# Designs tried in a protein design run: peptides against a protein of PDB entry 5OK6. Part 27

Target 1, 215 residues: chain A of PDB entry 5OK6
Amino acid sequence: ELPGLDSQWRQIENGESGRERPLRAGESWFLVEKHWYKQWEAYVQGGDQDSSTFPGCINNATLFQDEINWRLKEGLVEGEDYVLLPAAAWHYLVSWYGLEHGQPPIERKVIELPNIQKVEVYPVELLLVRHNDLGKSHTVQFSHTDSIGLVLRTARERFLVEPQEDTRLWAKNSEGSLDRLYDTHITVLDAALETGQLIIMETRKKDGTWPSAQL

## One batch from the design tools (peptide; made by RFdiffusion4, then SolubleMPNN)

Design b1_p11_3_s3 (from b1_p11_3, 5 letters changed)
Fold by OpenDDE base, seed 5:
Structure b1_p11_3_s3 (fold): chain B 215 residues (1-215), chain A 11 residues (1-11)
Amino acid sequence: as target 1 above (215 residues)
Amino acid sequence: SEEEYYTFQWK
């Protein structure tokens, strides 16, 4: 059963726990397609529960570029293409109206940047490869706030590198050269790593030499 | 520290 229209509005749009609540690092927020959300706003503001403005089930189909991996379209803009709701508000809307069958929720995390909190709608997708097999990539998502150390650990795990093997990372830059990622404590953001960027994991040879030192 | 830009031309 749908709650009263005024109750719906207060639960979703309030500044304390709804859409306008402060962002907190680590919290989950959800994307709602803008047209659906505007129709919902019109419905609850209209004051007539039997209005033709009833929004129906949540349908985020227009935000997805594919229905296989459920990747978002590139270049979506908050307030234009979607709205962000905190988990509680999202769950209320889903409970009241439902979500389109088979469509996953679009969950994103709040990250802490140097001066602001932001919902990270687009995590960085890196192409992880080994120095000796550049044709086999693992696409892995990282937060802009993740360390290069995490990228390195993730690469080691994906490539089943033994604990005793020494490894280091290189990033392919826009000029086609390789920049060595020396500092593992800096973030993905600080290293200016971008989606689609090739990250090469170099493994030290058994003789103690690096493959790159012979190029 | 001079960031040694090793331009590895992967052949």
Scores: peptide ipSAE 0.019, ipTM 0.589, DockQ to the pose 0.049
Fold by OpenDDE base, seed 4:
Structure b1_p11_3_s3 (fold): chain B 215 residues (1-215), chain A 11 residues (1-11)
Amino acid sequence: as target 1 above (215 residues)
Amino acid sequence: SEEEYYTFQWK
């Protein structure tokens, strides 16, 4: 059953548990398409439950570039294309209005960046490859706050690298050259890694030499 | 260079 309009507004827009609540690292937030949200605002502010302004089910279709992988369109802007809701508020709206059939929720995490908390709407998608087989990539999503060490461990796992094998990472830069990721303690953000960037895992040879050392 | 990238693949 739908709550009263004032109750809906208070549950979704409040500064303690709603849209205006402070961001906390690790929490889940959800994207809601802006036009739907504005229609909902107009409905609950109108004071008439029988109003023709009823928003219907949540439909985020315009935020997706495809309905196969459910990837977001590039360049979406908060406040223009979507609003962000904390998990509790999102679940209320879904329980009241439903979500369009077949659409997944757009769940994102709060990350802690230098001096700010932000909902990471666009995590970094890296193309992981082996130095000797660039044609076989694994696309993996990472947070900007993830370490290069995590990227390396993930690459090793995806390529089934044995524990005794020594590996290191290279990033293909915009100039087409390779930058070695020496420090595994820095973040994806600190390394300035971007979505679609090729990350090459180099495996040390059995003779103890690196393939790249002959370059 | 693009050549350095290809050289990395083949060695």
Scores: peptide ipSAE 0.018, ipTM 0.607, DockQ to the pose 0.141
Fold by OpenDDE base, seed 3:
Structure b1_p11_3_s3 (fold): chain B 215 residues (1-215), chain A 11 residues (1-11)
Amino acid sequence: as target 1 above (215 residues)
Amino acid sequence: SEEEYYTFQWK
């Protein structure tokens, strides 16, 4: 059964536990399509539970680029295209109204950036390749807070690199040149890596030389 | 080719 309209409003919009509550690193938040959310606001503010303003089930279809991989469209803006809800508020809305059949929830994590918490709506998608097989890429998502060391370990795992093989990373920059990622302790954010950026894993030759040193 | 891309990108 749906709770009373005033109860719904207080539960979802409450600044202490609802939409406006403080962000905490590691917590899950969910995206809700803006038009649906505005329809819900109008419904609960109207004071008539039997009104024609009933929002129906949550439908995030317009936020997705595709229904195969469920990737978000690029350039979505908070407050314009979607609202962010904490997990508790999201689960209440889903329990009351349902979610469109077959759609996954759009779950995102709060990350800690220098002096700010942010819901990471767009993790960085990197194109991982080997220096000797540039045509075979692995697309992998990373947080802006992940280390370059994690990117390197992930690349080694995806390419089945043996523990005794030495590897290093290069990033293709906007000018088309390659920048070596020397410091593995900095973050993806600190390295200014962007979605769609090519990351080349170079493997040291058996003779102890690097492929890049011979070009 | 992959070799052309590799050779071109390291220069």
Scores: peptide ipSAE 0.021, ipTM 0.619, DockQ to the pose 0.147
Fold by OpenDDE base, seed 2:
Order: structure tokens, then sequence, then C-alpha cells
Structure b1_p11_3_s3 (fold): chain B 215 residues (1-215), chain A 11 residues (1-11)
């Protein structure tokens, strides 16, 4: 049931539990298309439930680049293109107004960066390949806060590498050269890895030599 | 280097 307009406003905009609440690492937040949100604001601030300002169902269509994979458009800006809501506020709006049929929620996680919490709207998509089969990639999504060690473990899992096999990572840089990811304790952010970047998993030979060392 | 990348392709 749709609550009173003042109650809606207070619930969604409440600084303790609503849009203005502090970010906490690991929490889910949701994107709402800015025009819809502004229409909702106008509706609830107008004080007339029968107003022509009724926002209708949530429709984030303009935020998506495709309706197949539901990927976000690149370069979306908070406050301009979308508003971020905590999970509770999002679920209230969906319960009150509905979400466009077939459209998935745009859920994102709060991440902890060295000096700030932020909603990670754009996690990193890496192209994982083996050194001996560069034509077969696995696209895998990582947080900027994920370690290179996690990337390596994920690559090993995707390529079904046996525990006894030794592996290491290389990143193809923008200049086309290969940078070895020596430190597995640094993050994807610290390694400056970017979406679409090729990450090569090298497997040590049975003779104990590395394929790259014969270069 | 690009040469290193290409060499990974050939091994």
Amino acid sequence: as target 1 above (215 residues)
Amino acid sequence: SEEEYYTFQWK
C-alpha cells in the first residue's frame, strides 16, 4: 500500500536510514534514474496524491546500454544521471511504485577505499587468458578492492588448474607490453587494472622453467 | 613489450 506523501518523503530522505545515510562497506545500494526520482520528489512534495506528478513505476531504462546483459552506460554521474539509495529505501520505492517489467534492479556494493567509502558503480571486468591460448578469454568481474591474489585464484579456478601447478599473472598494459603482477597482496586498484584489460595466466613448465623466461 | 606479448602467443 502506498503510504502518505509526507511519510514517503521522510522514509526515503531520512538521513539515518534513507538516501543520506552513511555508507558502510559491504552494504547494497541501488541506482534510481534521476528523472524518475525527481518526479517522485515533486509528487510527494506536492501534497496531492491525485496529482499529475505521479511518477509511475521505476524505470531505469536510460541507464542501461543494453537490455540483454543489462550493462550500465559508461560515464554515468551520481546526482546527474542517477540517485543512490540504500537497500531499504529502494525496496520501499519498489513496493510502492513497482519496477518496470523485466528490468533488473541496479544493485551495487559499498567498497572501502584507503580514505573513503563509495558505492562501486563500475567494478572492473578483466579478460583472463592462459599464456598458451590467448584466444580463449574468460571475462570476470572484480572489485577495485579485490587482491591480485583473488584474480590469480579466480583464473586458476576458471582454467581448472591443478593445485600442484604453479601460476603467475601478467597484465597487458596500454602500450601493449606485459607487466608482471609480482605482488599478489595489492588490490586491482593499486595495480591500476582497468575494464577490458587482458590478464595472462602463465603456468610453470614441468621442467621448472617459466614459458616467459625463454624469451 | 609487444614482442613479449607476441611470444606468449607462440608458446
Scores: peptide ipSAE 0.022, ipTM 0.654, DockQ to the pose 0.144

Design b1_p11_3_s4 (from b1_p11_3, 4 letters changed)
Fold by OpenDDE base, seed 3:
Structure b1_p11_3_s4 (fold): chain B 215 residues (1-215), chain A 11 residues (1-11)
Amino acid sequence: as target 1 above (215 residues)
Amino acid sequence: SEEEYYTFQWS
């Protein structure tokens, strides 16, 4: 059952619990397609529940690149393409209007950066490979706030590296060169790693030499 | 470097 229009507006736009609520690290926020949201705003501001401005069910189809993997289109901009809502507000809208059948919610997490909290709409997808088999990649998603150490541990796990084997990471840069990821304590953001970037895990040889050091 | 990349391909 739909609540009154004023109640809907207050619930979703309330600065303490709605769209303007302060971000909190680790919380889930949801994307809503901008045109739908604007239609909803017009509907609830119009004061007539029987208005032709009824928004219908939430449909984020235009935000998706495909309906197979449900990946977002690249280059979407907050306030232009979508609106971010906290989980409570999202769930209210879904309960009131529904979500397009078969379409998943677009859930994202709040991350804490040194001077700002933001919803991480685009986490980093890295292509993990071994130095001796560049043709076999594992695509893994990371937060910008994840450490290089986590990337290394994840690579070791995916490639079933034994605990006694020594490994290190290289990133292929935009110039095609390899940059050594020396500091494992810095973040993916600090290392300026980007989606689609190739990350090479080098394994130390049994003789104690590194494959890369033979040049 | 390109050399480093080639070394990884040939190792």
Scores: peptide ipSAE 0.022, ipTM 0.650, DockQ to the pose 0.145
Fold by OpenDDE base, seed 5:
Structure b1_p11_3_s4 (fold): chain B 215 residues (1-215), chain A 11 residues (1-11)
Amino acid sequence: as target 1 above (215 residues)
Amino acid sequence: SEEEYYTFQWS
């Protein structure tokens, strides 16, 4: 059963626990399509539960570019295309109105950047490859706050690299040259890595030489 | 460079 309209408004549009609550790193937030949310706002602000403005089930279809991988469209903007709700508020709306059949929730994490917290709607998708097989990429998502060390560990895991094998990373830059990622302690953001960027894992040869040293 | 990619492929 739907709670009273005023109760819905207070539960979702709340500065302490709702849409306007402070962001905290590591928390889950959810995207709601803007038009649905605006219709919900109009419904609960109208004060008539029998109003024709009833929003129906949450439908985020317009935010997805595909219904296979449920990837978001590129270039979506908060406040224009979607609103962000904390987990509790999202779960209330889903409980009250339902979610369109077959659609997954669009869950995102709060990350801490220098001097700001934000919901990371678009994590960085890197194309991980081995130096000797550039045609076989593994697409892996990373937070902007993840270290290059994590990217390296992830690449090693995906390519089943043995612990005794030495590896290092190169990034293909916008000029088409390769930049060696020397510092593994910096973040994906600090390294200015972008979605779709090719990251090459170089494996040290058994003779102790690096493939790239033969250049 | 394209040359850097070629060196990785030939190693």
Scores: peptide ipSAE 0.022, ipTM 0.622, DockQ to the pose 0.150
Fold by OpenDDE base, seed 4:
Structure b1_p11_3_s4 (fold): chain B 215 residues (1-215), chain A 11 residues (1-11)
Amino acid sequence: as target 1 above (215 residues)
Amino acid sequence: SEEEYYTFQWS
C-alpha cells in the first residue's frame, strides 16, 4: 500500500535520510531518471492520490546506453537527467512504485575527493592488458579514489600472475606514448587515468630484465 | 614461445 502523499514527500526529500541528506563516503546512492522523479513530485504535491499524475513504476531506460551491460549513457548530468537518492529513499520508492521489469538499480558509491564528497556516477573503466598481448583486454572499473597499487593487484589477479612474478604498469596516453605509473600509492584520479585508457601490465623477464628496456 | 611471451610490442 502506498503511504500518504505527504509521508512520501517527507521520506524522500528530507535532510536526514532523504535526497537532501549529507553525503557520506562509502554509502550507496541510486540514480532516478529525472522525468519520472518530477512526475512523482507533481503527484505527491498535488494532494490527490487518484490523480492522473501517478508516476507508475520507476523507469530508468533513458539513462542506459544498452540493456545488455546496463552501462550509463555518457554525459548525464545530475538535476537534468537524473536525481540521486540515498539507499533508504531509493528502497522506499521501489517498494511503493516498483522498478521497470528487468532494469537493474543504478547503484553508485559516495567517494571522498580532496575537497568534496561526491557520488561517483562514472567510475573509471580501464582496459587492462599484458605487454605481450595487447589484443586481450580486461575491462575493469575503478574508483577515482582507488590506488594505482589496486589497479596493479587487480591486473595481476585477472591475468593469473604468479606471486613470484614482478610486474609494473604503463598507461597509454592520448598522444600514443606510454607513461610509467611509478608511484603505486597515488590514486587513479591523481594519475589522471581516464575511461577507456589502456593500462599495460609489464612482466619482468626471468633474467631480471624488463621487456621495455629493449625499446 | 617464451620469447614471444616477453616480446614488448606497444603497437
Scores: peptide ipSAE 0.028, ipTM 0.636, DockQ to the pose 0.761; fails the geometry check
Fold by OpenDDE base, seed 2:
Structure b1_p11_3_s4 (fold): chain B 215 residues (1-215), chain A 11 residues (1-11)
Amino acid sequence: as target 1 above (215 residues)
Amino acid sequence: SEEEYYTFQWS
């Protein structure tokens, strides 16, 4: 059964646990398509539970570019295309109204950047390849706050690199050249890595030489 | 960033 309209409003919009709550690093937030959310607002503010303004089930279909991988459309803007809700508020809405059948929730994490906390709606998708097989890529998502070391470890894992094999990363830059990622402690953001960027894992030869040093 | 980058042509 749906809670009273005022109770719904307070639960979703309250400043402590609702939409207006402060962002906290590591917490999950969820995207809600703006038109649905506005319809819900109109419904609960209207004071008539029998109103034709009933929003129905949550449907985020317009936020997705595909229904196969459920990737978000590019360039979505908070407050224009979607509203962000903390996990508790999202789960309440889903419990009350349901979510469109087969549609996954759009869960995102709060990340801490040097001067701001934000919900990371668009993690960085990197194309991981080996230096000796550029045609075989693994697309992997990383947070802007993830270290280059994590990218390297992930590449090693995906390519089944043995622990004793030495590896390093190169990023293909906008000029088409390769920039070596020396510091594995900096973040994806600090390295200015972008979605769709090719990241090449180079494996050291058994003779101790690097393939790139011979080019 | 304090990152040192070496740029090369990958052949």
Scores: peptide ipSAE 0.019, ipTM 0.595, DockQ to the pose 0.061

Design b1_p11_4_s1 (from b1_p11_4, 5 letters changed)
Fold by OpenDDE base, seed 3:
Structure b1_p11_4_s1 (fold): chain B 215 residues (1-215), chain A 11 residues (1-11)
Amino acid sequence: as target 1 above (215 residues)
Amino acid sequence: PLYYPEEGLPE
């Protein structure tokens, strides 16, 4: 059963508990396709529950680039393509209107950056490879707030590197060269790593030399 | 040192 239109508006648009509420690190927020949301706004502002402005079920189809992995299209803009709702507001809308059959919710996390909280709509997708087999990549998502150390550990795990093996990372830069990721304590953001960037894991030789030292 | 990814790293 749908709540009254005014109640819906207050619940979703309330600045303290709804769409405009302050972001909190670690919270889940959800994307809603902008046209649907605007249709909902028109519906609840119209004052007639039986109006032809009923938005129907939430449909985020236009936000997805594929229906296999349900990845977002690149370059989506908040306020233009989608709105962000806190989990409670999202769940209310889904409860009231439903979600298009087969579509997953678009859940994202609030991350804390040095001077701002942000919903991380686009985590960084890195292409992890080994130095001796660049053709076999593992695509892995990382937060901008994740450390290079986590990237390295993840690479080691994906490539089944034994604990006694020594490894280090290189990143392909915008100039097409490889930059060594020396500091494993800095974040993905601090290292300026970007989606689609190639990250090469180098494994130390048994003789104690690094493969790259021979270039 | 800077390396080019097209050459990879030596084995």
Scores: peptide ipSAE 0.022, ipTM 0.648, DockQ to the pose 0.504
Fold by OpenDDE base, seed 5:
Structure b1_p11_4_s1 (fold): chain B 215 residues (1-215), chain A 11 residues (1-11)
Amino acid sequence: as target 1 above (215 residues)
Amino acid sequence: PLYYPEEGLPE
């Protein structure tokens, strides 16, 4: 059952628990397609619950590039294409109006950057490969705030590298060359890694030499 | 040393 229109507005738009509340690192926020949200705003501000402005179920279809992986379209802009709601507000809207059948929620995390908190709408998708099999990539998502060390550990896990085996990373740079990721303590952001970037895991040989050092 | 992605690393 829908609460009163004024109650809906106050619940979703307020600065304490709604759309305007402060971001907190690690919290989940959800994307809502802008046109639906504006329709909802018009409905609740209209004061007539029987109005033809009823928004219907939440439908984020236009935000997705496909319905297979439910990946977001590139280049979506907050306030233009979507609005961000905290989990509580999102769940209220879903409970009141429903979500389009079969469509997943678009959940994202708040991340802490050096000077700002933001909802990370676009995590970095890296193409992880082994040095001796560049044709077999594993696409893995990382936060910009994740360390290179995490990328390395993830690569080791995906490729079933034994704990005693030593590994290191290379990244394809914008010039088409490979740069060593020496510092594993810096973030994905600090390393300037981007979505679609090739990351090569090199495994040390049993003789203690690195494949790349023998060129 | 810089390597090229298309060349990969040696086995």
Scores: peptide ipSAE 0.018, ipTM 0.613, DockQ to the pose 0.495
Fold by OpenDDE base, seed 1:
Structure b1_p11_4_s1 (fold): chain B 215 residues (1-215), chain A 11 residues (1-11)
Amino acid sequence: as target 1 above (215 residues)
Amino acid sequence: PLYYPEEGLPE
């Protein structure tokens, strides 16, 4: 059963626990397609539960690039293509109206940047490869706030590198050259890494030499 | 150091 229309509006839009609540790092927020949300607003503001403005189930289909991997379309804009709701508000709407059958929720995390908190709608997808097998990539998502050290650890794990083996990272830049990622304490954002960028993990040889030193 | 991928990393 649907709550009263005024109750729905207060629950979803209130400034304390709804859409207007302050962002907090690590929280989960959800994307809702803008047209559906506007239809819902019109419905609950209309004051008639039997109105023809009933929004139906949530359908985010237009936000997805494909229905296989459920990747978001590129270039979506908050307030134009979608709205962001905190987890509690999202779950209320889903419980009241349902979500389109087979469609996953679009969950994103709040990240903390130097001067702002934001919902990270587009995490960075990096192509991880080994120096001796450039044709075999592992695509892994990282936050812009993740350290290069985490990227390195993740690469080591994916390639089953033993703890005693020494490794380092290179990034293929926009000019097609390789830049060494020396500082593992800087973030993905600070390193200006982008989605689709190739990251090469170099493994030190048993003789103590680096493969790249032979170039 | 900076180098080009076309030069390859030795195996």
Scores: peptide ipSAE 0.015, ipTM 0.557, DockQ to the pose 0.380; fails the geometry check
Fold by OpenDDE base, seed 4:
Structure b1_p11_4_s1 (fold): chain B 215 residues (1-215), chain A 11 residues (1-11)
Amino acid sequence: as target 1 above (215 residues)
Amino acid sequence: PLYYPEEGLPE
């Protein structure tokens, strides 16, 4: 059931719980395609519930590059391509207007960056591989705020590394060579890791030597 | 020597 237009506007746009609310780390926010949102704004601001400006179901189709994995298109810009709504506001809109059939919500998390909160629209997708099998990658998403230690643990889990086996990470750099990720306490952001970057997990040999020591 | 990932690490 649709509430009154003024009530919709207040619920979605208010500064306390709506679009303009402060970001808080760990909270979920949702992307709404900009044109739909603008249509909704026009509708609720028009004052006529029977207006031809009725926005219909939320449709984020233009934000997706594929309908299989529902990945976002690259280079989307807040305010141009989409708006961000807090979970409560998103759920209200979905309850009122519905979401296009088959489309998943585009949920993202607020992260804490140095001196700023941000909705992380694009988590870093890393290609995790083993040093001895570069052709078999696991694509895993990480927050920019995740530690290299988490990347390493994740790699170990994906590759079923036994607890007693020692592992370490290398990153393929822009020059095509490998940089060792020595500090596992720094973040993905601090390490300047980027989406699509190859991360190589090296496993220590049983003799205690590292494969890379032969390089 | 510079290592290139295309060559893989030695086993």
Scores: peptide ipSAE 0.024, ipTM 0.665, DockQ to the pose 0.520

Design b1_p11_4_s2 (from b1_p11_4, 5 letters changed)
Fold by OpenDDE base, seed 1:
Formats: sequence, structure tokens, C-alpha cells
Structure b1_p11_4_s2 (fold): chain B 215 residues (1-215), chain A 11 residues (1-11)
Amino acid sequence: as target 1 above (215 residues)
Amino acid sequence: PLFLPEEGLPD
């Protein structure tokens, strides 16, 4: 059974536990399509539960680029295209109204940036490749706050690199040249890595030389 | 600046 309209409004819009609550790093938030959310607001503010303003199931279809990988469209704007809800508020709305059949929730994490918390709606998708097989990429998502050390470990794991093998990363830049990622302690953000960027894992040769030393 | 061949680096 649906809660009373005033109870729904208070639960979702409550400044301590609802939409307006402070962001905290590592917490999950969910995207809700803006027009649906505005329809819900109008419904619960109308005071008539039998109103023709009933929003129906949550449908985020307009936020997706495709229904295969469920990628978000580029350039979506908070407050214009979607509303962010904390996990508790999202789960309440889904329990009350349902989610469109077969559509996944759009879960995102709060990250800590210099001086701000933000819901990371667009994590960085990197194309991981080996130095000797550029045609076999692994697309992997990283937070802007993830270290280059994590990118390197992830690349080693994806390519099944043995623990005794020495590896390092290069990023292909906009000029088509390679920049070596020397510092593994900096973040993806600090390294200015972008979605779709090619990241080359170089493996050291058995003779102790690097393949790139021949260029 | 290092440039990769399209085929990558030789082993």
C-alpha cells in the first residue's frame, strides 16, 4: 500500500535523509528522470491520491543512450535531466511506484574531490591494451579519484600478468604520442585521463629491457 | 614523445 501523500513527500524531500541530505563519500545515489520526478511532486502536493496526476512506474528511458549496455547519454545535467536521490529515497520510490520492466537502476557513488563532494555520474572509461596487441582492448570504468596504481593493478589482472612480471602504463595523448604514467599515487583526475583514452600496459622483456626502449 | 606503430611494440 502507498503511504499517504504528505508522508511520501516528507520521506523523499526530508533534508536529513532525503533528496536534500548532505553528500558523503562512498555512498550510493540514484538518478531519477526529471519529468517523472516533477510528476510525482505534483501528485503528492495535489493532496488527492486518486488524481489523474499519478506518475506511474519510474521510467529513466530518456536518460539512456542504449538499452544494451545501459549507458547514460552524454551531457545530462542535474536538475534539468535528472534528480539525484540517496539510496533510501530511491528504494522507497521504487517500492511505491515500481521501475520500468527490464530497466536497471542508475546507481552512482559520491566521490571526494578537492573541496567538494560530488555524485560521480560519469566515471572514466579507459581502454586498456597491451603494448604488443593494441587491437584487444578491455574497457574498464574508473573513478576520477582512483589512483594510477589501481589502473595498473586492474590492467595486470585483466591481462593475467604473472606477479614476477614488471609492468608500467602509458597514456595515448591527443597528439597521438604516449605519455608515461610515472607516478602511480596520483589520481585519474590528476593524470587528466579521459573517457575513451587508450592506456597501454607495457610488460618488461625477459632480458630486462623495455619494448619501448627500441623506439 | 613516444609514438606507437599501429601494430604496437614488438616483444
Scores: peptide ipSAE 0.246, ipTM 0.899, DockQ to the pose 0.822
Fold by OpenDDE base, seed 4:
Structure b1_p11_4_s2 (fold): chain B 215 residues (1-215), chain A 11 residues (1-11)
Amino acid sequence: as target 1 above (215 residues)
Amino acid sequence: PLFLPEEGLPD
């Protein structure tokens, strides 16, 4: 059942628990398509529940580039293309209006960057490959705040690397050369890794040599 | 700088 319009407005726009609430690291926020949200704002501000301004179900279709993987379009801008709502506010809106059939929620995490908290709308998608089989990639999403050590562990897991096998990472740079990811304690952000970047997991040979030593 | 062959690194 829809609450009163003033109650909806206060619940969603309340600075304590709504859209304007402070970001907190690790919390979930959700994207709402801007036009729908503006229609909802107009509806609840209009004071008439029977208004033709009723927003209908939440429809984020315009934010997706595909309906298979539900990837976001590139270059979406907060405040222009979408608004961010905390989980509580999102769940209220979904409860009141519904979500378009078949669409997943666009859930994102608050991350702690060196100087700011941000909702990470675009996690970094890395193409993980083995040094000897570049044709078999695993696309994996990482936070900018994830360590290179996590990338390495994830690569090892995806490629079913045995615990006794020694592995290391290379990143293919824009020049087409390989940069060695030596420090596993730095973040994906610190390593300047980008979406679509090829990350090569090199496995040490049984003789104790590295394949790359022959290049 | 190391360059990655299309076939990958040698085994």
Scores: peptide ipSAE 0.257, ipTM 0.900, DockQ to the pose 0.724
Fold by OpenDDE base, seed 3:
Structure b1_p11_4_s2 (fold): chain B 215 residues (1-215), chain A 11 residues (1-11)
Amino acid sequence: as target 1 above (215 residues)
Amino acid sequence: PLFLPEEGLPD
């Protein structure tokens, strides 16, 4: 059953799990398309449940670039294209109004940055390759807060590298040259890695030399 | 700076 309009407003905007609640690292937040949310605000503020301002089902279609992989459009802006809701508030709205049929929720995580918490709307998608087979990439998503050490471990796992094999990473930069990722303790953010960037895993030869030493 | 050949790094 749809709650009273004042109850909806209090639960979504002013509740302990409302829109204005503090961000906490690791929590899930959800994107809601802005025009739908503004129509909902107008509906619940109007005080008339029979109003023609009823928002209908949540529809985030305008936020997606495709309906196959459900990727977000690039360059979406909070407060312009979407609003962020904590999981509890999102689930209330979905329970009350429904979500467009077949459309997935847009779930994102709160990450901890040096001075702030942020909802990570755009995690980094890296193209992982081996030094000797650039045509076979694994696309893997990482948080900006993930370490280069995690990227290396993930690459080793995807390429079935044996524990005794030594590996290291290179990033292809905007100039088309390779920057070596020496420090594995820095984050994806600190390394300035970007979506679509090629990350080359180099495997050390049995003779103890590196393939890149021949360049 | 190392340049990556299209064929990749040699083994």
Scores: peptide ipSAE 0.264, ipTM 0.905, DockQ to the pose 0.718
Fold by OpenDDE base, seed 5:
Structure b1_p11_4_s2 (fold): chain B 215 residues (1-215), chain A 11 residues (1-11)
Amino acid sequence: as target 1 above (215 residues)
Amino acid sequence: PLFLPEEGLPD
């Protein structure tokens, strides 16, 4: 059952548990397509439940680039293309209006950067490869706040590297050269790693030499 | 700068 229009507004727009609530690292927030949200605002502010301004089901179709991988379009802007709602507010809207059939929720995490919390709408997608098989990539999503150590561990797991095998990472830069990721304690952000960037996991040879030492 | 051959690094 739909709650009263004033109750809907208060539950979604309040500063304690709604849209205006403080961001907290690790919390889930959800994207809502801006036009739908504005239609909902107009409906609940209109005061007539039978209004032709009824927003219908949440439909985020315009935010997706494809309906296969459900990837977001590039360059979406908060307040222009979408609004961000905390999990509780999102779940209220979904319970009241429904979500378009077959669409996944667009869940994102709050991350903590040195001076700000933000919802990470675009996590970094890295192309993980082995040094000897560049044609077999694993696309893996990372937070900008994830360490290079996590990227390395993830690469080791994806490539089934045994614990006793030594590995290290290289990033292919814009010049096509390789930069070694020496410090595993820095973040993906600090390393300036970007979506679509090739990350090469080099495995040390049994003789104790590195493949790259022959270049 | 290290350049990666298209074939990758030698084993």
Scores: peptide ipSAE 0.238, ipTM 0.896, DockQ to the pose 0.732

